Peptides against a protein of PDB entry 2Q3Z. Designs and how they scored, part 93

Target 1, 272 residues: chain A of PDB entry 2Q3Z
Amino acid sequence: YVLTQQGFIYQGSAKFIKNIPWNFGQFEDGILDICLILLDVNPKFLKNAGRDCSRRSSPVYVGRVVSGMVNCNDDQGVLLGRWDNNYGDGVSPMSWIGSVDILRRWKNHGCQRVKYGQCWVFAAVACTVLRCLGIPTRVVTNYNSAHDQNSNLLIEYFRNEFGEIQGDKSEMIWNFHCWVESWMTRPDLQPGYEGWQALDPTPQEKSEGTYCCGPVPVRAIKEGDLSTKYDAPFVFAEVNADVVDWIQQDDGSVHKSINRSLIVGLKISTKS
Target 2, 254 residues: chain A of PDB entry 2Q3Z as posed
Amino acid sequence: YVLTQQGFIYQGSAKFIKNIPWNFGQFQDGILDICLILLDVNPKFLKNAGRDCSRRSSPVYVGRVGSGMVNCNDDQGVLLGRWDNNYGDGVSPMSWIGSVDILRRWKNHGCQRVKYGQCWVFAAVACTVLRCLGIPTRVVTNYNSAHDSNLLIEYFRNSEMIWNFHCWVESWMTRPDLQPGYEGWQALDPTPQEKSEGTYCCGPVPVRAIKEGDLSTKYDAPFVFAEVNADVVDWIQKSINRSLIVGLKISTKS

## One batch from the design tools (peptide; made by RFdiffusion4, then SolubleMPNN)

Design b2_p16_7_s4 (from b2_p16_7, 12 letters changed)
Fold by OpenDDE base, seed 1:
Structure b2_p16_7_s4 (fold): chain B 272 residues (1-272), chain A 16 residues (1-16)
Amino acid sequence: as target 1 above (272 residues)
Amino acid sequence: EAIYYDDGLRKLVFYR
């Protein structure tokens, strides 16, 4: 997980799983230096360099910083996300074949955000950076991945009597979503939460005011310990949220649909 | 049979 430079990222759908080759390239020339620059331009370093540097021995701290810095939201991060198929002023997220070109572009343009990324691109770049920094990391793909925006662990849809979706469609389920898992101890938590930690660099929800996510123990998610920092409820919902389909009638009455609910979550971890 | 809304990245699936 540290030594592998070439691998695959899983995409597609739960029924039709696909993969693409990806060059993580963590040992290629200049990549480590770029990762160090990433740390040196993060908001915490700019605010208090001494404090930031003193905490870089903690993979928990570094992981959280990286999850925030891989996206350009709130800081001089690496990638700008875009999902509307309008990529003419940049590079299509589907065009990338590795992390190296992205990181080099970022650095060579004065740490200007690279256009554009989506979840697998964010995850792959984060994976490269974390590996460079000596943290064992793998890309994870979750099919039928939920995005809970109101922290109720539910994905709720409202339809009228004709089956038309009403209101905001922001809580739609991703065909797939990618993030990373990093291996680390968690001295900041109760014993037993060492091991794989989920980190999500895709800007989805703010955590403590910043678009970042994790680290949260995979074990905590599996056991339903939602009090575990960081961002356990959000990550839990990505893989375990309940889907509720409401039908609203003309008289204003609401009832649950008799249709079978969509099953959220099918996580696949890379083997290399 | 399943009916779904699909924008290429997100799905809303309903089973009949």
Scores: peptide ipSAE 0.280, ipTM 0.862, DockQ to the pose 0.058
Fold by OpenDDE base, seed 3:
Structure b2_p16_7_s4 (fold): chain B 272 residues (1-272), chain A 16 residues (1-16)
Amino acid sequence: as target 1 above (272 residues)
Amino acid sequence: EAIYYDDGLRKLVFYR
């Protein structure tokens, strides 16, 4: 989890699991230095360098910073996400084969955001950075991964009488989503929450005003302790949300149907 | 082949 530089990232679907090779490269030349630069350009450092540096001994603090800095939202982060299949002015997310090139590009271009990333790219880069900083980390893939946008632990679809999706916004389920789990103690929590902590660097929802997510104890998610910082409800929903279909009739009536055919969550962790 | 997943708001593109 710290020493392994090459690994695999799981992709595909729940029924057809695939993987791609990935070079994390945390020990390649200059990568540690780039990770340190990442810390030195984070908003908390820019606001108060002394305070930020004093907290870098905490993997909880560092993990949260890295989660935010791997994406370029809100800060001078590493990757710009894009999902519309229009990647002509950058690199397709599907083209990356490792974290090293991404990090080097970021640094070499004056810490300008690299185009482009999607979830597994964000996760992989975060994994590299965290490993560089001595935090045992693995990439995880969750199939049928929910993105709860309104914090109700539901994925809601609005449909007309013909079953067609309606509305400008819909809550979403990814065929797969990737994030990372890092091993750390949680002295900031009650005893028993040490171990794997979920961190999500993909910019999905803001946490305390920043596009970051976690760390949250995997145990808390398993036990349904939604009060546990950070972002337990969101991560919980990713793996446990119920799907609800709202069927709108022509007379204005709405019928609620629980979609039991779509099961949210199938998490697979990597061995390295 | 690039596969497109569309939930009506966001997209996920990946190769199979």
Scores: peptide ipSAE 0.186, ipTM 0.787, DockQ to the pose 0.035
Fold by OpenDDE base, seed 5:
Structure b2_p16_7_s4 (fold): chain B 272 residues (1-272), chain A 16 residues (1-16)
Amino acid sequence: as target 1 above (272 residues)
Amino acid sequence: EAIYYDDGLRKLVFYR
């Protein structure tokens, strides 16, 4: 999980699982230096360098910093996300074949954000950086992955009698979503939460004012302990949210649809 | 299901 430089990222759908090869390249020339630059331009370092450096021995702290710095939201982060199929002024997220080119472009252009990324690109770059810093890390793919924006563990849709979606359309489900899991102890938590920790560098929701996510113990998610830091409810919802489809009648009454077929969450962890 | 985004690789969907 720290030594492997070549790997695969799972994509496709739950019914038709696919994968792409990816060059993580954490040991290629200059990559460690770029990772150190990433740490030295993070907001916490700029605010208080001494405090930031003193905390870099903690994989919990470093993991959270990296999850925030892989995206360019709120800081001098690496990647700008885009999901509208208009990539003409940059590189299509589907064109990347490894993390090294992305990191080198970022550094060589004065830490200017690289266009563009989506979830697997964010996850792969985070994986490279974390591995480079000595943290065992793997990319995770979750099929039918929910994006819960209001932390109620529900994905709710309102429809009229013709099936047309009404109201807010902010809560959505991806055919697949990628993030990373890193191995670390959690001295900041009660005993038993050491092991794999979920981190999500895709800018989906703010955590303590910054687009970052985790680390949160995979065990906590599995057991439904939503009180554990960081961001347990959000990560839990990605893999376990309930989908509620409401049908609104002309008389104003609402009823749950009986045609529920979509199940949120099918997580696959890579072996390396 | 209703599709909000589809580029042939990724799909952002609303349950139907």
Scores: peptide ipSAE 0.305, ipTM 0.876, DockQ to the pose 0.051; fails the geometry check
Fold by OpenDDE base, seed 4:
Structure b2_p16_7_s4 (fold): chain B 272 residues (1-272), chain A 16 residues (1-16)
Amino acid sequence: as target 1 above (272 residues)
Amino acid sequence: EAIYYDDGLRKLVFYR
């Protein structure tokens, strides 16, 4: 989880699992320096360098910083996400084959955001950075991954009687979503939550004002402890959200669809 | 399985 520089990222769908090779390259020349630059340009460092540096011994703190800094939202982060299939003014997310080129581009362009990333790219870069910083980390793929926007642990769809989706489509399910899990102790939590912690660098929702997510103990998610920092409800929903498909009739009545269902979450953790 | 919505990353999928 720290030593392997080449690996695979799982993609595709739950029924048709695919993978791509990925060069994490955490030990390649200059990568550690870039990771340190990443820390040195984070908002917390810019606000109070001494305090930020004093907290870098905490993988919890660092993990959260990295989660936020891998995306360029709110800061001088690494990657700009784009999901509209218009990537002509940058690099298609599907074109990346490793983290090294991304990080080098970021650094070489004055820490300007790299265009473009999607979930597996965010996750892979985060994995590289975290590994580089000595934090055991693996990329995780979750199939049928929910994006719960309103923290109700539900993915709700409204359809008319003709099956046409109505209203806001902000709550969606990704065929797959990638994030990372990092191994760390959690002295900031009650005993028992050491181990794998989920971190999600894809800018999906803000956490305490910043597009970051985690760390949250995988155990907390498994046990349904949604009070556990950070962002337990969101991560829980990614893997466990209930899907409610509403059918709205002309008379305004609403009922749950019986004929359509979706199982949220099929998490695959890499072994290397 | 039916895909109701697909923006390249996110999907609304129904299992029938």
Scores: peptide ipSAE 0.340, ipTM 0.892, DockQ to the pose 0.058

Design b2_p16_8_s1 (from b2_p16_8, 6 letters changed)
Fold by OpenDDE base, seed 3:
Formats: C-alpha cells, structure tokens, sequence
Structure b2_p16_8_s1 (fold): chain B 272 residues (1-272), chain A 16 residues (1-16)
C-alpha cells in the first residue's frame, strides 16, 4: 500500500465495472513537501499551530485533517468538485491520470483550489497524501453509493401519484463513489477497532462543521456500530442505506414504499 | 479517460 506508486481506480457502474490507471506518485520529488504544506495551511494549524503539530503523530488526527484538506470547501484545500459537465474553466475530472500534477498545481498556484475533481480524484489525492505521511492507504470504490443528507440511513424520494420525483433530489445514489481506507490503530476507541479506517475526502456532508469524513473503522461499519466516531452513520448509509419512495396522492395522503429495485452498496477494495 | 460519477438512473443517457 505505502510502496505502490501506480495502481488502478475502479469506476463505471455495478453492471459495467471499469478501471483507470492512476499514478499516486507519493515518492516523486517535492510531493512530501507539498503534503507538509497541506498540513501547515489547515484551519487547525492556523488556529493553534502548537496544538496541531502536537497531534500530527496521530494517524487518526492526520487522516481527518487530510480528509478535510483534499477538498477546498471551508479551507485552502486542494480540489474543487464539479459534476455538471461544465469544465471549460479548468481541467475535466476525467482527464487526470495521477495525483502528482494536481498537488503540484495546487502548490504552484499559491495553494489555490484545483479545478476540477470528482470522487475518485479526491480519493486518489487523499491516498497519495496519506501514503506520503506514512499511513498505509488504499482507494475504495462503492457502486450504487448512497449520499444520505439527513442522517436517517435512508435515501428518500418524494414522488407524485404518477411516480415522478418531486422537489430537488437532495438525497441521491451515485453509480459509483470512491473514498480511501487507511490502516491505523484506534486508541481513541474501544479495543478491536484497529485496522482499516474509512476516510472520505469528497465534500458530501459536514462533520463537526467541516467537509470531512472519518476515520471510521471498517469493522464498525460491517458490524453496524453507528456510535463509533467519526461519521459512522454517513459511511454506513453509503454502503447500506435503504431506498424509500414517499408517494403523495391527490388527497394529500402520503404512502411509504420500499424501493427494492435500488440496492445500495457494492464495495470493491483495491489490493494495491 | 475516467468515467464520470453520475446519479443512478442518469447512466442510461451516456450509453452509446
């Protein structure tokens, strides 16, 4: 994991799994220095440098900082996300072939956000940064990945009597989503939660006021321990949410229907 | 070239 500079990222859909080659490049010249700059511009460092630095020995703390700093939401983070197919003022997320160019662009432009990323770009950059910092990390792809916005472990669609979705699709299921898993001990948790920890750098939901996610033990998600910090309900929902249709009738009555055609979650962990 | 992240159900439009 830490030593692999080149790998594959899984994309596409559950029915049509694709992969792309990716250069993580964690040992390329200057990349470690850029990762240190990323730490030194994080909001926690800017607020209290001594406290931030004292906590950098904790992979839990560093993982959470990196999760927040790979996206440019709320801070001087690396990437701006965009999903509307309008990339003319930047680089299409689909054109990236490695993390190194992204990190170099970010640093060389005075830590200005790089346009643009989607989930795998965020995940891949986070993977590079975490590997540079000595944290064993892999990219994970989840097909039919839920984005739960209200922390109820459901993806809820409001529909009219004709089955047409009403209102803004706040909650959604992605064809695929990527995040990272990092190997660390969890001295801040009960025994048995050491090992792979999920971290999501894609700006989906705020955790403690910042667009970051995790670390949460993969074991906790597997066992359904939603009390486990950080962000266990959100990550659990990504892989296990139930889909519910709320069908409004003309009389104003609402019928709840479980949508069994939309199966959330098909996780693929990379071996390298 | 990578594939875009899309909402489920939107994939049908980009199928050739």
Amino acid sequence: as target 1 above (272 residues)
Amino acid sequence: MGTPQLPVGAEGADAP
Scores: peptide ipSAE 0.387, ipTM 0.802, DockQ to the pose 0.504
Fold by OpenDDE base, seed 4:
Structure b2_p16_8_s1 (fold): chain B 272 residues (1-272), chain A 16 residues (1-16)
Amino acid sequence: as target 1 above (272 residues)
Amino acid sequence: MGTPQLPVGAEGADAP
């Protein structure tokens, strides 16, 4: 994981799995220095440099900082996300072939946000940064990945009597979503939660007021322990949310139906 | 070239 500079990222859909080659480039010239700059511009460093630096020995702390700093939401982070297919004022997320150019652009433009990323770009950059910092990390792809916005572990669709989706789709299922898993001990948790930790650098939900997610033990998600830090309900929902259709009738009555045709979550962990 | 992240059964939408 730490030693591999090139790999593949899985994309597409559950029915049509695709992959792209990606240059993580964690050992390329100047990349480690850029990762250190990323730490030095984080909000916690700016607030209290001594306290931030004293905590950089913790992969839990660093992982959470990196998760927040790979996106530019709330800080001087690396990437601006965009999903509307309007990329004319930047680089299409689909055009990136590695993390190195992204990180170099970010640094060379005075830590200005790079336009644009989507989930795999965020995940890949986070993977590069975490590997540079000596944290074993892999990119993970989840097909039919839920984005639960209200922390109820459901994806809810509102439908009319004809089954047509009504209103703004507040909650959604992605065809795929990417995040990272990092290997670390969890001295902040009960014994047995060491190992792979999920971190999501894509700005989806705020955690403690910042667009960041994790680290959360993959074991906790597997066992359904939603009490574990950090963001266990959100990450659990990405892979396990139930889909509910709310069907409104002409009389104004609403029928609740469990949608069993759409199975949330098909996780693929990369080997490199 | 990568594939876009898309809502299931829909065109690409901005993340909330």
Scores: peptide ipSAE 0.376, ipTM 0.805, DockQ to the pose 0.368
Fold by OpenDDE base, seed 1:
Structure b2_p16_8_s1 (fold): chain B 272 residues (1-272), chain A 16 residues (1-16)
Amino acid sequence: as target 1 above (272 residues)
Amino acid sequence: MGTPQLPVGAEGADAP
């Protein structure tokens, strides 16, 4: 996990799984220096450098900083996300072949956000940075990945009497989503939550006021322990949310129906 | 070339 520079990222859909080769390049020239710059421009360092530096020995702290700094939301982070197929003023997310060019572009343009990323680009850059910092990390792909906005562990669709989905969909299911898992101890939690921790650098929801996610023990998600920091309900929902249809009737009554045709979550952890 | 991340089952879902 730390030593592998070349890997694969899983993409596509649950029915049509694809992979792409990716150059993580954590040992390429200047990449470690860029990762250190990323730490030195984070909001916590800018607020109190001594406090930030004193906490960099904690992979929990560093992982959370990196998850926030890989996206450019709220800070001088690396990537701007875009999903509307309008990439003419930047680089298409689909064109990237590795983390190295992204990180070099970010640094060479004065830590200006790189256009553009989607989930696997965010995850891959985070994986590179965490590996550079000595944290064993892998990219994870989850097919039929839920984005729960209200932490109720549901994806909710409003439907008319004909079963047609109404209004803007705040909550959604992605064909796939990528994040990272990092190996670390959790001295800040009860015993038994050491091991793989989920971290999500894609700017989906705010955690403590910043677009970041995790670290949360993969064990806690598996066991349904939503009390564990950080962001356990959100990460749990990504892989386990139930889909609910709220069907409005002509009389104004609303019927709740469980949608069993939309199954959330099919997680694949990479070996490299 | 990568594949885009896309909504499933629901047209018009906004990206984050």
Scores: peptide ipSAE 0.376, ipTM 0.802, DockQ to the pose 0.373
Fold by OpenDDE base, seed 2:
Structure b2_p16_8_s1 (fold): chain B 272 residues (1-272), chain A 16 residues (1-16)
Amino acid sequence: as target 1 above (272 residues)
Amino acid sequence: MGTPQLPVGAEGADAP
């Protein structure tokens, strides 16, 4: 994982799986320096440099910092997300072929946010940074990935009597979502949670006031241990949320239906 | 060229 500079990222949908080649480029010239700059502009460093630096030996700490700093939400992070297909004032997320150009652009423009990213771009940049920092990391794709916004482990749709979705579709299921898994020990947890840890740099939900996610043991998600820091309920919901249709009838009655037609989660981990 | 991340069954690709 740390040694591979090129790989594939899975995209598309569960029915139409696609992949793209990606250059992670973690060993290209100047990339390590950019990763160090990323650490040195993080809010925790700016607040207390000595404390931040003292914690950089922890892959748990570094992973969480990187998850927050790959997005530009709340900080001087690398990427601005955009999903509305209006990319004329930047670079289309779909045009990126590697992390190196993104990181170089970020640095060269005085740590200004790079326009634009989507999930796989965030994940790929995080993967590059983490690998560059010596943390074994891989990109993961989850098809039919849920974004739970209210931490209830449900994706709720409101429908009229005709089955038409009503109201703001705040909660959604993505055709695919990408994040990273990093290999680390978890001395901050009970024994047995060493190994792959999920980290999500796509700005979806705030964790402890910052758009970041993880690290959470993949084992904890698999076993349903939602008490495990960090962000276990959110990551669990991405792969396991139940879909609920609330059907409002003419009389104002609301019927709950479990939507079995939409199965959340089909996780593919890269082996490269 | 990558494929866009899109909501399943949603017409609007606006991520919140």
Scores: peptide ipSAE 0.377, ipTM 0.802, DockQ to the pose 0.376

Design b2_p16_8_s2 (from b2_p16_8, 5 letters changed)
Fold by OpenDDE base, seed 1:
Structure b2_p16_8_s2 (fold): chain B 272 residues (1-272), chain A 16 residues (1-16)
Amino acid sequence: as target 1 above (272 residues)
Amino acid sequence: GGTQQLPVGAPGADAP
């Protein structure tokens, strides 16, 4: 989890699982230095360098910083996400074959955001950075991955009486989503939450005002302990959200549809 | 190259 430089990332759908080879390249020339630059341009360092540096011994702290800095939201982070298939002013997310080129481009262009990433690109870059920093990390793929935007642990669709979807889909399910799991102790939590921690660098929701997610113990998600920091409800919903299909009648009544169901979550953890 | 991350359709629909 720290020593492997090449691996596979799972993609596609639950019915049609695919994978791509990926070069994490955490030991390639200059990559560690770039990871250190990433830490040195983070908002917490810029605000108080001494405090930030004093906390870098904590993989909990570092993991949270990295999850925020891999995306360019709110900071001088690495990647700009894009999903609309319009990549002409950058690099298609599908074109990347490793983290090294991305990190080098970021650094060589004065820490300007690299265009473009999607979930596996964010996850893979985060994996590289965390491994560079000595944190055992793996990429995780979750098929039928939910994005809960209102923290109710539901993905809700509204239909009219004819079964037509109404309005904009505020909540969604991805065909697949990637994030990372990192191995660390959790001295900031009650005993028993050491081990794999989920971190999500894809900018989906703000946590404490920043587009970051985790670390949250995988155990807490499995046990349904949503009080566990950080971002347990969101990560829980990614893998366990209930899908509700509402039928809205003309009289204003709302009923649950029983005709359609979608099961959220099929998580695959990889070795690299 | 990788496959795009895409929204799944309404409940009960296959992934695009």
Scores: peptide ipSAE 0.310, ipTM 0.766, DockQ to the pose 0.466
Fold by OpenDDE base, seed 2:
Structure b2_p16_8_s2 (fold): chain B 272 residues (1-272), chain A 16 residues (1-16)
Amino acid sequence: as target 1 above (272 residues)
Amino acid sequence: GGTQQLPVGAPGADAP
C-alpha cells in the first residue's frame, strides 16, 4: 500500500466489471517534490504557513488537504473534472495510464489544473500523493455509487405518470465511482476508529466549504455511525442510499415509490 | 484506456 507503484483500478459496471493498469509511481524522480509543492500551494498554507506545517505530521490533516488539492475546485489543485465527452482542449480522462504524467504536467505548467479527470483519475492521483507522503493508501471502486446532494441518504427521482424522469437529474447513481482508503490512527475520534479511512478527491460535494471528503473511518460507515467526522453521511450514502421515485399524477398528487431495482453499492477494495 | 464514469442507465454505462 506504500511500496507498490503499479496496480489495477476497477471500472465498468456491476454487471461488467473491468480494470485498467495504473502506474502510481510514487517513488519516481521528482514526484515527492511535486507532492510537497502541492502541500505548499494549499489554501491553508497560504493562509497560515506555520499552522499548516505544524499539522503535516497528522495523516488526518494531510489526507483532508490532499482530498481537496487533487481537484482544482477552490484552489490551485491538480485536476479538472469533466464528464461531457468534450475533451478536445485537454487529455481525455480515459487516456491516462498513470499519476506521474499528470503530476508532472501540473507542476511544469505552474500548478495549473490538468484537463481532464474523472473519479478513478482523481482517486489514483490522491493515492500516489498519499503513498508518497508515507500514508498507506489504496484505490477502491464502488459500483452503483450514489451521489447524494442534500444529505438525506436518498437518491430521489421525479417522474411523470408514465415513469419518465422529469427535470434535471441533480442526484445520480454512477455506474462506478472511485475513491481512496488510507490507513491511519484517529486520535481526534473515539477509540476504535483507527484503520482504513475513506477519502474522496472527486469534487462532488463541499465539506466545510471546500470540495473535499473525509477522512471517515470505514468502520463508522459499516456500523452506521454518521456522527463521525468527516463526511460520514455522504460516504454512507455512496454505498447505502435508497432510491425513491416521486411520481406526479395528473391531479397534481405525488406518489412515493421505493425503487427496489436500483441497488446502491458494491464496493471493491484493491489489494495493492 | 479506461472506461468512462456514467450515470446508471446512461448509454454505455452497462456495456461490456
Scores: peptide ipSAE 0.299, ipTM 0.777, DockQ to the pose 0.613
Fold by OpenDDE base, seed 4:
Structure b2_p16_8_s2 (fold): chain B 272 residues (1-272), chain A 16 residues (1-16)
Amino acid sequence: as target 1 above (272 residues)
Amino acid sequence: GGTQQLPVGAPGADAP
């Protein structure tokens, strides 16, 4: 999880699992230096360099910084996400074959955001950076991955009597979503939460005002301890949200759809 | 190249 430079990232859907090869390239020339630049341009460093540097020995701190800095939301981060299939002014997320080119582009263009990423691109770049910094990290794919926007642990669909989806359609389930798990101790938590920690660099929800997510103990998610920092409810929902499909009749009555059983979450942890 | 990340039920989301 630190030494492997080549790997696979799982994609597709629960019914049609696919993978792509990915070059993480954490030992390629200049990549470590770029990772250090990433730390040196983070908002916490810019606010108080001495304090930021003093915290870099903490994988918890660094993991959270990297989660935020891999996306360009709210900072000079690496990647701009885009999902609307309009990539003509950049590189299609589907075109990337490794983290190295992305990181080099970012650095070489004065830490300007690279266009474009989607979940696996964010995750893969985060994986590279964290590995460079000596944090054992793996990419995780979750099929039928929920994006809970209102922190209620529910994904709610509203349909009319004809089955047409109504409303803003903000609550959603991804066909797949990727994030990373990093191995670290959690001295900031009660004993027993050392081990794999989920970090999500895809800009989905803000955590403490920044588009970042985690680290949260995988154990806490498994055990349903949603009080653990960071972002346990969100990560829990990604893998465990309940899906409610409402049908609204013309008379304003609503009832749950009987025929829809969508199971959120099918997590695959990579070995490379 | 990779497959696009899509909402479940979106066109191509469950395509082989």
Scores: peptide ipSAE 0.318, ipTM 0.796, DockQ to the pose 0.626
Fold by OpenDDE base, seed 5:
Structure b2_p16_8_s2 (fold): chain B 272 residues (1-272), chain A 16 residues (1-16)
Amino acid sequence: as target 1 above (272 residues)
Amino acid sequence: GGTQQLPVGAPGADAP
């Protein structure tokens, strides 16, 4: 998980799984230096360099910093997300074939955000950075991935009598979503939560005021222990949220749709 | 959609 520089990222849908080749390139020239720059421009370093540096021995701390810094939300992070298929002023997320070019562009342009990324690009860059820093990391793809904004473990859709979704979708299910899992001990938790930890660098929700997510033990998610830091309810919802379709009638009455059309979650982890 | 991340059943929708 640290040594492999070439791999695949899974995309598509649960019914039609696709993959793309990806060059993680964590050992290519200058990449380690760029990863160190990423740490040195993070908000915690800028606020208190001594405190930040003293905590860099913790994979938990570093993982959380990297999760926040791979996106450019709130900071001088690496990637700007865009999903509207209008990429003319940058690089289409679908055009990237590796993390190295992205990281080099970021550094070479004075740590300016790179246009553009989507979930697999965020995940892949995070994977590169974490591997470069010696943290065993893999990319994870989850098909029919839920984005729960209110932490109720439900994805709720309101539909009219014609089945049309009403209003702006506050909560969504992605065809697929990518994040990373990193191997680390969790001395900050009760015993038994060492191992794979989920981290999500795609800017979806704020955690402690910053667009970051995790680390949270994969075990905690599997066991439904939502009390574990960090962001267990959010990550749990990505893989386990229930979908509720509400049908609203003209009289204002609402009822649940009888047929569940969407099934959340099919997780595929990188094998090497 | 294969490569582009989109909400299920909502092609071309923007992510937050």
Scores: peptide ipSAE 0.021, ipTM 0.680, DockQ to the pose 0.321

